# Designs tried in a protein design run: peptides against a protein of PDB entry 6TME. Part 321

Target 1, 324 residues: chain A of PDB entry 6TME
Amino acid sequence: NRLKRAYIALQAWKKAFYSDPFNTAANWVGPDVCSYKGVFCAPALDDPSVLVVAGIDLNHADIAGYLPPELGLLTDVALFHVNSNRFCGVIPKSLSKLTLMYEFDVSNNRFVGPFPTVALSWPSLKFLDIRYNDFEGKLPPEIFDKDLDAIFLNNNRFESTIPETIGKSTASVVTFAHNKFSGCIPKTIGQMKNLNEIVFIGNNLSGCLPNEIGSLNNVTVFDASSNGFVGSLPSTLSGLANVEQMDFSYNKFTGFVTDNICKLPKLSNFTFSYNFFNGEAQSCVPGSSQEKQFDDTSNCLQNRPNQKSAKECLPVVSRPVDCS
Target 2, 324 residues: chain A of PDB entry 6TME as posed
Amino acid sequence: NRLKRAYIALQAWKKAFYSDPFNTAANWVGPDVCSYKGVFCAPALDDPSVLVVAGIDLNHADIFGYLPPELGLLTDVALFHVNSNRFCGVIPKSLSKLTLMYEFDVSNNRFVGPFPTVALSWPSLKFLDIRYNDFEGKLPPEIFDKDLDAIFLNNNRFESTIPETIGKSTASVVTFAHNKFSGCIPKTIGQMKNLNEIVFIGNNLSGCLPNEIGSLNNVTVFDASSNGFVGSLPSTLSGLANVEQMDFSYNKFTGFVTDNICKLPKLSNFTFSYNFFNGEAQSCVPGSSQEKQFDDTSNCLQNRPNQKSAKECLPVVSRPVDCS

## One batch from the design tools (peptide; made by RFdiffusion4, then SolubleMPNN)

Design b2_p29_7_s2 (from b2_p29_7, 17 letters changed)
Fold by OpenDDE base, seed 4:
Structure b2_p29_7_s2 (fold): chain B 324 residues (1-324), chain A 29 residues (1-29)
Amino acid sequence: as target 1 above (324 residues)
Amino acid sequence: VKHPTSKIKDYRRKDDPELDKLVEQMFQP
């Protein structure tokens, strides 16, 4: 009996709650699991006459506890949303039995340990949100082999390099922000054919930006701010026909910000402040357009306000990194 | 069998408003 298995799982989970301030699980009593708050039943995909637990939604319940291994008995669950709680520990490997998993959101919790590799076992997963946790270690390359629509990794403790497999990703949105990623952005990034938004904010990324970024024809948001990138902006960025928001601020970029970048047809906001750029085209000057916003603050630009001193600029500008 | 994508609005830290906008855009019709 599928509902009996669900009952066992849900009762085990209730037992794993340390705090339930909104009494969310107060009605988690008895065999009628479909009446449980935050539990959603639907006809089974293999037998429409059988009712199964198809979804969990405990978002914003502020529940403290952990995920017990008995959750692996919820084999019919396709939607698992438990964001904005205080769940701790690791994601149980037993969740590999949830082969119908479609959306997995455990964001804004207190999960720890390595990347939850159980997520890689779900063949139909489309949405993965693990942001705002304490996951650590390396990002498994296999994450980008999956047919995901969205991958949220930001605000964790991930380290090491970004896998080269990123180019295989079908995701429209990927966030790396506020981790400890290091190294270069892989050249394979240009192969992300469905990419709309990518965020690298606040990592330890370095090196030159790959020219292949210019191949991201569908990208609308590209944020690489608050890293250690060096060199000039790739001339191929002129190929970003749909970019609306672009941020390269708080890096160590040098060189000239070209007209071809600032005149991108869909560009609405381009921030390149807090770098060491020593020139910009007239089209890049803040206020030059009514339709576009630019920020050139704290660079090495001549005849612009709020720039770095010559003393700060000369040591860096005189030793440009050649990315060619 | 294809499942419908859920429109999920989740809590974000106050210091990351841009991420909230991103999520909202993904789930807009």
Scores: peptide ipSAE 0.018, ipTM 0.562, DockQ to the pose 0.067; fails the geometry check
Fold by OpenDDE base, seed 5:
Structure b2_p29_7_s2 (fold): chain B 324 residues (1-324), chain A 29 residues (1-29)
Amino acid sequence: as target 1 above (324 residues)
Amino acid sequence: VKHPTSKIKDYRRKDDPELDKLVEQMFQP
């Protein structure tokens, strides 16, 4: 019975293929769905005597098509990996029936529409990868209420502010890069106790960096480059005891880059180029350390190469944003 | 009951190698 439902689902999906360049679904014929390429069967969790479709792996198949609602019949699927295809349309709401979903990877496709809220319905979801699509609109705050290990959102069309619920996230990796997020980074960010890597690259984020970033003790990578951040770097950044890679380039930061930041114990690369910093400690100067790499290019620093002109600097440096 | 082996370690887009490596490292058994 379960395999029959799976057969219906998979045949509907095959019919929804517009192009299958590698003939991945060529053997998707007949009732033996467990023999289908990219389909993996396992004993059901509720009855080990019953074989069910537990996983889908169509990664890198370059398949063009859409996800039909019949995929909701794959109720035993825990692993769904279809990255690097050309699937279009929206994620079907019928996937809410896949209550065992554990890993969901639809990255590098052509999906559109709002955030796939069906992902929020999966109680056991641990891995969510929707990067490199055309998802748009607001990020639902509830995403950070999920017990996810990783959240990949980069390279989409998400807009609006980052939800304050971010502080509730247990994820070790979160990517916001290359979207249209705006507003400030929420102060609640400091509550992300398990965070190792966070990437904000290439958004429309603005305002001052929250002091609470300094509470991210486990962070190894912090990249906030290519945004509209203003003000000085928080002094609390000295608390980033494990940061290795830090990038604040291509913003509108001002003020002085301090020793306390540049002497962070595990810091290997610190890029603060293309800002309006008007001073830096000696420890921040490129070449000052053999163990650390710095880039201070295109700031308002005196006696440093490749800086902005006085004409560019004066209007900004003379009107520093007070973040206090 | 043993489900299929996790595929989260698979590389994704070629132009995103750093993230791919990260995924691989994070979910090593």
Scores: peptide ipSAE 0.018, ipTM 0.565, DockQ to the pose 0.117; fails the geometry check
Fold by OpenDDE base, seed 1:
Structure b2_p29_7_s2 (fold): chain B 324 residues (1-324), chain A 29 residues (1-29)
Amino acid sequence: as target 1 above (324 residues)
Amino acid sequence: VKHPTSKIKDYRRKDDPELDKLVEQMFQP
């Protein structure tokens, strides 16, 4: 019965293929779905004597098509990996029936529409990768209430602010890069207890960096480059004891880059180029350390190469944003 | 709850190698 449902689902999906350049679904014939290329069967969790479709792996198949609602019949699927295809349309709501979903990877496709809220219905989801699509609109705050390990949202069309619920996230990695997020980074960010890597690259984020970033003592990668952040770097950044890669380039930061930041114990690369910093500690100067790499290009620094003109600097530096 | 063996080790896009590496490390069986 369960494999019969899977057969119906998989045949419906095959019919939804517009192009299968590698003939991935060529052997998707007959009732033996467990022999289908990219289909993986395992004993059912509720009955080990029953074989069920537990996983789909169609990564890098370059398949054009869409996800039909019949995929909701794959109720035993825990792993759904279909990255690097040309699937289009929306994620079917019928996937809510896949209550065992653990890893969901639809990255590098042509999906559109709002955030796939069906992902919120999966109680056991640990990995969500929807990057490199055309998802749009607001992030549902509830995404960060889920016990996820990784959340990849980069290279989409998401808009609006980052939800305040981000602080509730258990994820070790979260990517917001290359979207249209706006507003400030929520102060609740400091509550992300498991965060190792967070990437904000290439959004419309603005305002001051929250002091609470300094509470992210386990973060190894913090990239906030290519946004509209203003003000000085928070002094609390000295608390980033494990940061290795830090990038604040291409913003509107002002003020002084301090020793406390540049001397962070595990800091390997610190890029703060293309801002309006008007001073830096000696420890921040490129070439000052053999262990650390710095880039101070295109700031308002005195006696440094490749800086902005006085004409560009003066209007900004003379009107610093108070982040206190 | 036991889950099937993860297949996340596959690299996705070459333009995001660091993230792919991170995923690999995190979800390595």
Scores: peptide ipSAE 0.021, ipTM 0.591, DockQ to the pose 0.117
Fold by OpenDDE base, seed 2:
Structure b2_p29_7_s2 (fold): chain B 324 residues (1-324), chain A 29 residues (1-29)
Amino acid sequence: as target 1 above (324 residues)
Amino acid sequence: VKHPTSKIKDYRRKDDPELDKLVEQMFQP
């Protein structure tokens, strides 16, 4: 019986709770698992006459504990949302048995260890949110081979380079922010056909921005702030016809910020502060447009307020990195 | 295979205020 297996799993999980401050699992008693708070039942996909546990939602329950291996008995679960808890340890490999997994949200917890490779075993996964944890090590290249709509990785401890397989991703949203990623953005980024939002904030990324970024015609949000990028902004950025929010602040960019970038048709906010730009077009000047907001603070611009000193600028501006 | 109602699909509706909320929540727990 599928519900009997679910009962075993849920009771094992209740036993794995160290603290339940809102008494969320107080009614997790008896065989009627469909009445459990945060447990949702639906007709089975293979037999509509059979009721199964199809979803878990324990968001914002502040539960302390871990995920026991017995959760692998929840074989009919398609939605697993347990964000904003205090779950610790690793994601159990036994979850590979949850072949219907569609949305997996374990964000804002205390999970540790490497990337949860069990997520790669789910053939129908569309949404992956593992942000605000302590996951570490390399990001597996295979994550971008999956048909995901969204990938949230921000606020973890991931290291190494961004995989070149990123170009294969069908995701509309990808966040890398606040990790320890290093190296260059792969040139294959331009192949991300469905990309709307990508965020690289607060990593150790470096090198020149690839020209292929300009091929991201559907991008509305592009944030590469707080990294170690160098060189000039690619001229191909003029191809970002739908970009609304763009941030290149807190890098080591040099050169001239052109009209072709600042006049992008959908651009609402463009921040390029805290770099070493030595010139900007008039269209890039803060206050030049009522419809667009610009920030050029702390660059090497002439006749602009709040710029770096000549002493700070000269060593960098006199040695521009050629990205050609 | 027909999956249950997806949250991500709801957030990605054109001209949906929830899309803006999603963007704002990208960096917040």
Scores: peptide ipSAE 0.021, ipTM 0.587, DockQ to the pose 0.119; fails the geometry check

Design b2_p29_7_s3 (from b2_p29_7, 18 letters changed)
Fold by OpenDDE base, seed 2:
Structure b2_p29_7_s3 (fold): chain B 324 residues (1-324), chain A 29 residues (1-29)
Amino acid sequence: as target 1 above (324 residues)
Amino acid sequence: VRHPTLLLKKYEREPDPELERLVAAMQQP
């Protein structure tokens, strides 16, 4: 009996709660699991006459506890949303039995350990949100082989390089922000055919930006701020026909910011502050357009306000990194 | 100012009041 298995799982989970400040599980009593707060039932895919637990939504419940192995008995669950809680520990490997998993949101919790590789075992997974946790170590390359629409990894402890398999991703949104990623952005990034938004904010990324970024024709948001990038901006950025928000601030970029970048047709905000740019086109000057916002603060620009001193600029500008 | 979609994706996801409907839709052939 599927509902009996669900009852066992949900009662084990209730026992794994250390605190339930909103009494969310107060009605988690008795065999009628479909009446439980945050539990959603639907007809089984293999037998429409049988009700099964198909979804969990415990978002914003502030529950402290852990995910017990018995959750692997919820074999019919396709939606698992438990964001904004205080769940700790690791994601149970027993969740590999949830072969119908479609959306998995464990964001804004206290999960620890390596990337939850159990997520790679779900054949139908479309949405993965693990942001605002304490996940650590390397990102498995296989994550980008999944047919995901969105991959949220931001605000964790991930380290090492971004896998070259990123180019295989079908995701429209990918967030790497506020981790410890290092190395270069892979050249394969230009192969992300469905990409709309990508953020690298606040990592230890370095090297030159790959020219292949200019192949991201559908990208609307590109944020590479607060890293260690060097060299000039790729001339191929003129190919970003749909970019609206672009941020390169707080890096070590040098060279000239060109008209071809600042005149991008959909560009609404371009921030390139806190770098070592030594020139900009007139179209890049803040206040030059009513339709576009620019920030050129704290560069090495002549005749602009709020620039770095010659003492700060000269050592970097005189030794530009060649990215060719 | 960053794009609203990015801001929404930067912070916590809002609860889905239509989760039951979505679950039902996923059960459709």
Scores: peptide ipSAE 0.025, ipTM 0.586, DockQ to the pose 0.068; fails the geometry check
Fold by OpenDDE base, seed 5:
Structure b2_p29_7_s3 (fold): chain B 324 residues (1-324), chain A 29 residues (1-29)
Amino acid sequence: as target 1 above (324 residues)
Amino acid sequence: VRHPTLLLKKYEREPDPELERLVAAMQQP
């Protein structure tokens, strides 16, 4: 009996709660699991006459506890939303039995350990949100081989380089922000055919920006701020026909910020502050447009306010990194 | 203007009281 298995799983989970401040699981009593708060039933795909647990929504419940292995008995679950809780430990490998998993959101919890590789076993997964946790180690390259619409990895402890397989991703949104990623952005990034928003904020990324970024014709948000990027901005950025928000602040960029970038047709905000740029086109000057906002603060620009001292600029500007 | 922090929170999911209906729709052939 599928509901009996669900009962076993949900009762095991209730026992794994250390704190339930909103009494969310107070009605988790008896065999009628479909009446449980945050548990949603639907007809089974293989037999419409059979009712199964198809979804979990415990978002914003502030529950402290862990995910027990018995959750692997919830084999009909397609939606698993448990964000904004205080769940700790690791994601159970037993969740590999949830072959219908479509959306998995464990964001804003206290999960630890390596990337939850069980997520790679779900053939139909479209949405993955593991942000605001303590996941660590390498990002598996295989994550980008999956047909995901969104990948949220921000605010974790991930290390090493971004996999070259990123170019295979079909995701419209990808966040890497506030991790410990290092190395260069892969040149394959230009192959992300569906990309709308990508965020690299607050990592240890370095090197030159790849020219292939200019191939991201559908990107509306590109944020690479708070990293260690060097060299000039690629001239190919003029190809970002739909970019609205662009941020390169808090890096080590040098060179000249060109008209071709600042005159992008959909650009509404371009922040390139806290770098070592030594020139900018008139179209890049803050206040030059009513439709566009620019920030050129703390660069090496002449005749602009709030710039770095000559002492700070000279060692960097005199030794520009050649990205050619 | 999109603040970076707001951007990262943009896709935070709210509790869905109609999750049952959504799940049912996904399971329809």
Scores: peptide ipSAE 0.023, ipTM 0.558, DockQ to the pose 0.066
Fold by OpenDDE base, seed 4:
Formats: structure tokens, C-alpha cells, sequence
Structure b2_p29_7_s3 (fold): chain B 324 residues (1-324), chain A 29 residues (1-29)
């Protein structure tokens, strides 16, 4: 009986709670698991006459505990939402049995260990949110082979390089922000055919921006701020026909910010502050447009306010990195 | 002002204000 398996799983999970301040699991008693708070039943896909546990929603429950391996008995679960709790430990490998998993949100918890590779085993997964945890180590390249709509990885402890397989991703949103990623952005980034929003904020990324970024015709948000990028902005950025928000601030960029970037047709905000740019087109000057906002603060620009001193600029500007 | 991430979960049982906060916060330096 599927509901009997669900009962075993849910009772094991209740036992794994260290704290339930809102008494969310207070009614988790008896065999009627479909009445449990945060447990949602639906007709089984293979037999509409059979009721199964199809969803878990414990968002904002402030529950402290861990995920026991018995959760692998919830084989009919397609939606698993446990956002904003205090769950700790690792994601159980037994969750590989949840072959209907569609949306997996364990964000804003206290999970640790490597990337939860069990997420790669779910054939129908569309939404993956593991942000605001303590996941560490390398990002598995296979994550970008998944037909995901969204990949939220931000605010973790991931390190090493971004996999070159990123170009295979079908995701519209990908977040890398506030990790320990290093190396260059892969040139394959230009192959992300469905990409709308990508965020690299606050990593250890370096090198030149790949020219292939200009192939991201559908991107509306591109944020590469707070990294170690060098060289000039690629001229191919003129290809970003739909970009609205662009941020290159807090890097080590040099060279000239050109008209072809600042005149992008959908550009609303362009921040390139806290770099070593030594020139900008008139179209890039803050206040030059009513429709666009620019920030050129703390560069090496002449005749602009709030710029770096010559002493700070000269050592960097005189030794530009060639990205060719 | 940074644009908030538009894509959210497709299937929500109830509004998730914390998710909205988290999506907004992910773009903060």
C-alpha cells in the first residue's frame, strides 16, 4: 500500500525533528497521512482510483531536524518544498526512488556536504533550488544536462571552475552568486539557448569575459559583479538585444566602455563601477539618458566625479590584459 | 536597482514571502 509506505516515511521524518516550534507535525498521527499538515495527496498517475502522497510543503515551518533515509518511501512525490527551515545533514541518496520529482526546494536550510547528486537521478526535474545552504565542493557537470527551467545554487560553498557543460543547459535562470567558483566563464555560455537571467556575483571568477556572451540574445539579466575579471568588455556585447540589467562592477576591467554597449535597446541599468576603465562613450555617462541608469563610479575616467586617483589607476591601466 | 528574478516555482500551495525575499537577496553584492 502506497499510503502505508508514506506513513512509515512521515513518521520516521517526524522522529527526525529536533524542534517544531509551530507544531506543524502535531497532527501527524495515525494512518490518514493525507490529513497531515503540509502533506498533499492526489490520485496516482498510474491508477486514478488510488490516492498517493504527491506533494510536501513545509515552507517557513522553522523545523530543525534532518532528512531520514525513509523519505525514499515517498515514491509518488512530485513536489518537495521545505524552504526556510533548519534541516541539517545531507540529502539522502534514497530520494533517488522519487522518480516523479518535478520541483525540489530545500533552500534556506543548514544542509552540508557535496552537491546532492540524487537530484541528477530525477528524470522529470524542472526546478532545483538548493540556495542558502552549506553545500560544498565541485559542481557536477551533469547538472547542466538536465532539462531544468531554473537552477538556484547561490549562497553556498561550491568551489572550482564552472563546468563547460553550462552551454547545454536549457534553464532560463541560473544563479552562481556568493560561492567560491574560480577560473573563467566557459566560452560555451553562448550556447545557453533559453537563458534569461544569469548571476555570478561574489565569486573568485577571473580572466577575460568570453566573446560568446554576446550570443545570449534572450538574456535580460547579466550580473558578473564582485569577481576578478580582467581585460576589456567584449565588443560582441552589442548582441545582447534584450538585456535590461547588466552589472560588471567590482572587477578589474580596463579599456573603453563603448556606445554599442550603452545603447543596447532594452538596457535599463548598466553598472560598471569599481573597475579601471579609462574611457567611456557619452552614451554611458550617468544622466545622459532618462530611460537608462548608469554607474561609472570609481574607475579611471577623466572629467568624471568619484574616480580613482592617478596613483591607483596608472599601475593597472598601463598594463592592460590582452584578451585576444 | 537590480531586477528581481522572475522565475518562481510553478506549483505553490501558498504564497512564499521568504522565497520572494531570497530571490531578491540573491542579486545583492
Amino acid sequence: as target 1 above (324 residues)
Amino acid sequence: VRHPTLLLKKYEREPDPELERLVAAMQQP
Scores: peptide ipSAE 0.021, ipTM 0.567, DockQ to the pose 0.058; fails the geometry check
Fold by OpenDDE base, seed 3:
Structure b2_p29_7_s3 (fold): chain B 324 residues (1-324), chain A 29 residues (1-29)
Amino acid sequence: as target 1 above (324 residues)
Amino acid sequence: VRHPTLLLKKYEREPDPELERLVAAMQQP
């Protein structure tokens, strides 16, 4: 019965292919679905004597098509990896029946519509990769209530603010990059207990950086470049004991870049170019360290090369935003 | 098209011939 349902689903999916340039589905013939390329079977959880379709891996198959609703018949699937294809349309709501979903990777496709809220219905989901698509609208706050290890949202069309529920996230990596997120980074960010890497690149984020960023002791990568952030860098950034890569470039930051930031013990790359910083400690100067790389280009620094003109600097530097 | 950033490469999911093994482990009661 379960493999018959899988057969129906997989044949419906094959029919939904517009192009299969590598003939990935060429062997998708007959009832033996466990022999299908990219289909993986395992013993069912409820009955080890029953073989079920438990995984799909069609990564890099360059398949053009869509996800038909019949995929909801794949009720035993825990791993669904279909990245680097040309699938279009929306994620079917019928996938709510896949209650064992653990890893869902639909990245690098042509999916559209709102955030696939069906992903929120999966109680065991640990990995969500929807990056490099055309998903749009608001990010549901509930995404961060889930016990996810990784959340990849970058290179989409998401809008609105980052939910305050971000502090509840157990994810080690979160990417917001290359969307249309706006507003401030929530102060609750400091509560992200497992965070190692967070990327905000290329959004419409603004305001002051919250002091609570300094509580992210396990962060190794913090990239907030290409936004509209203002004010001084929080002094609490000295608490980022494990940060290796930090990027604040292409913002509207002002003030002084301190020793306490530039002397962070594991810092390897710190880019703060294309801002309005009016001073930096000697430890922040590019070339001051063999172990650390700095970029101070296009700020308002005195006696440094490649800085903004006084005409560009004065209007901004004379009106510093107080973040206190 | 994906950008070859360090972060993206680190967490890229490539085709895994051991996927069946991993799935089997997850399905173990």
Scores: peptide ipSAE 0.030, ipTM 0.628, DockQ to the pose 0.080; fails the geometry check

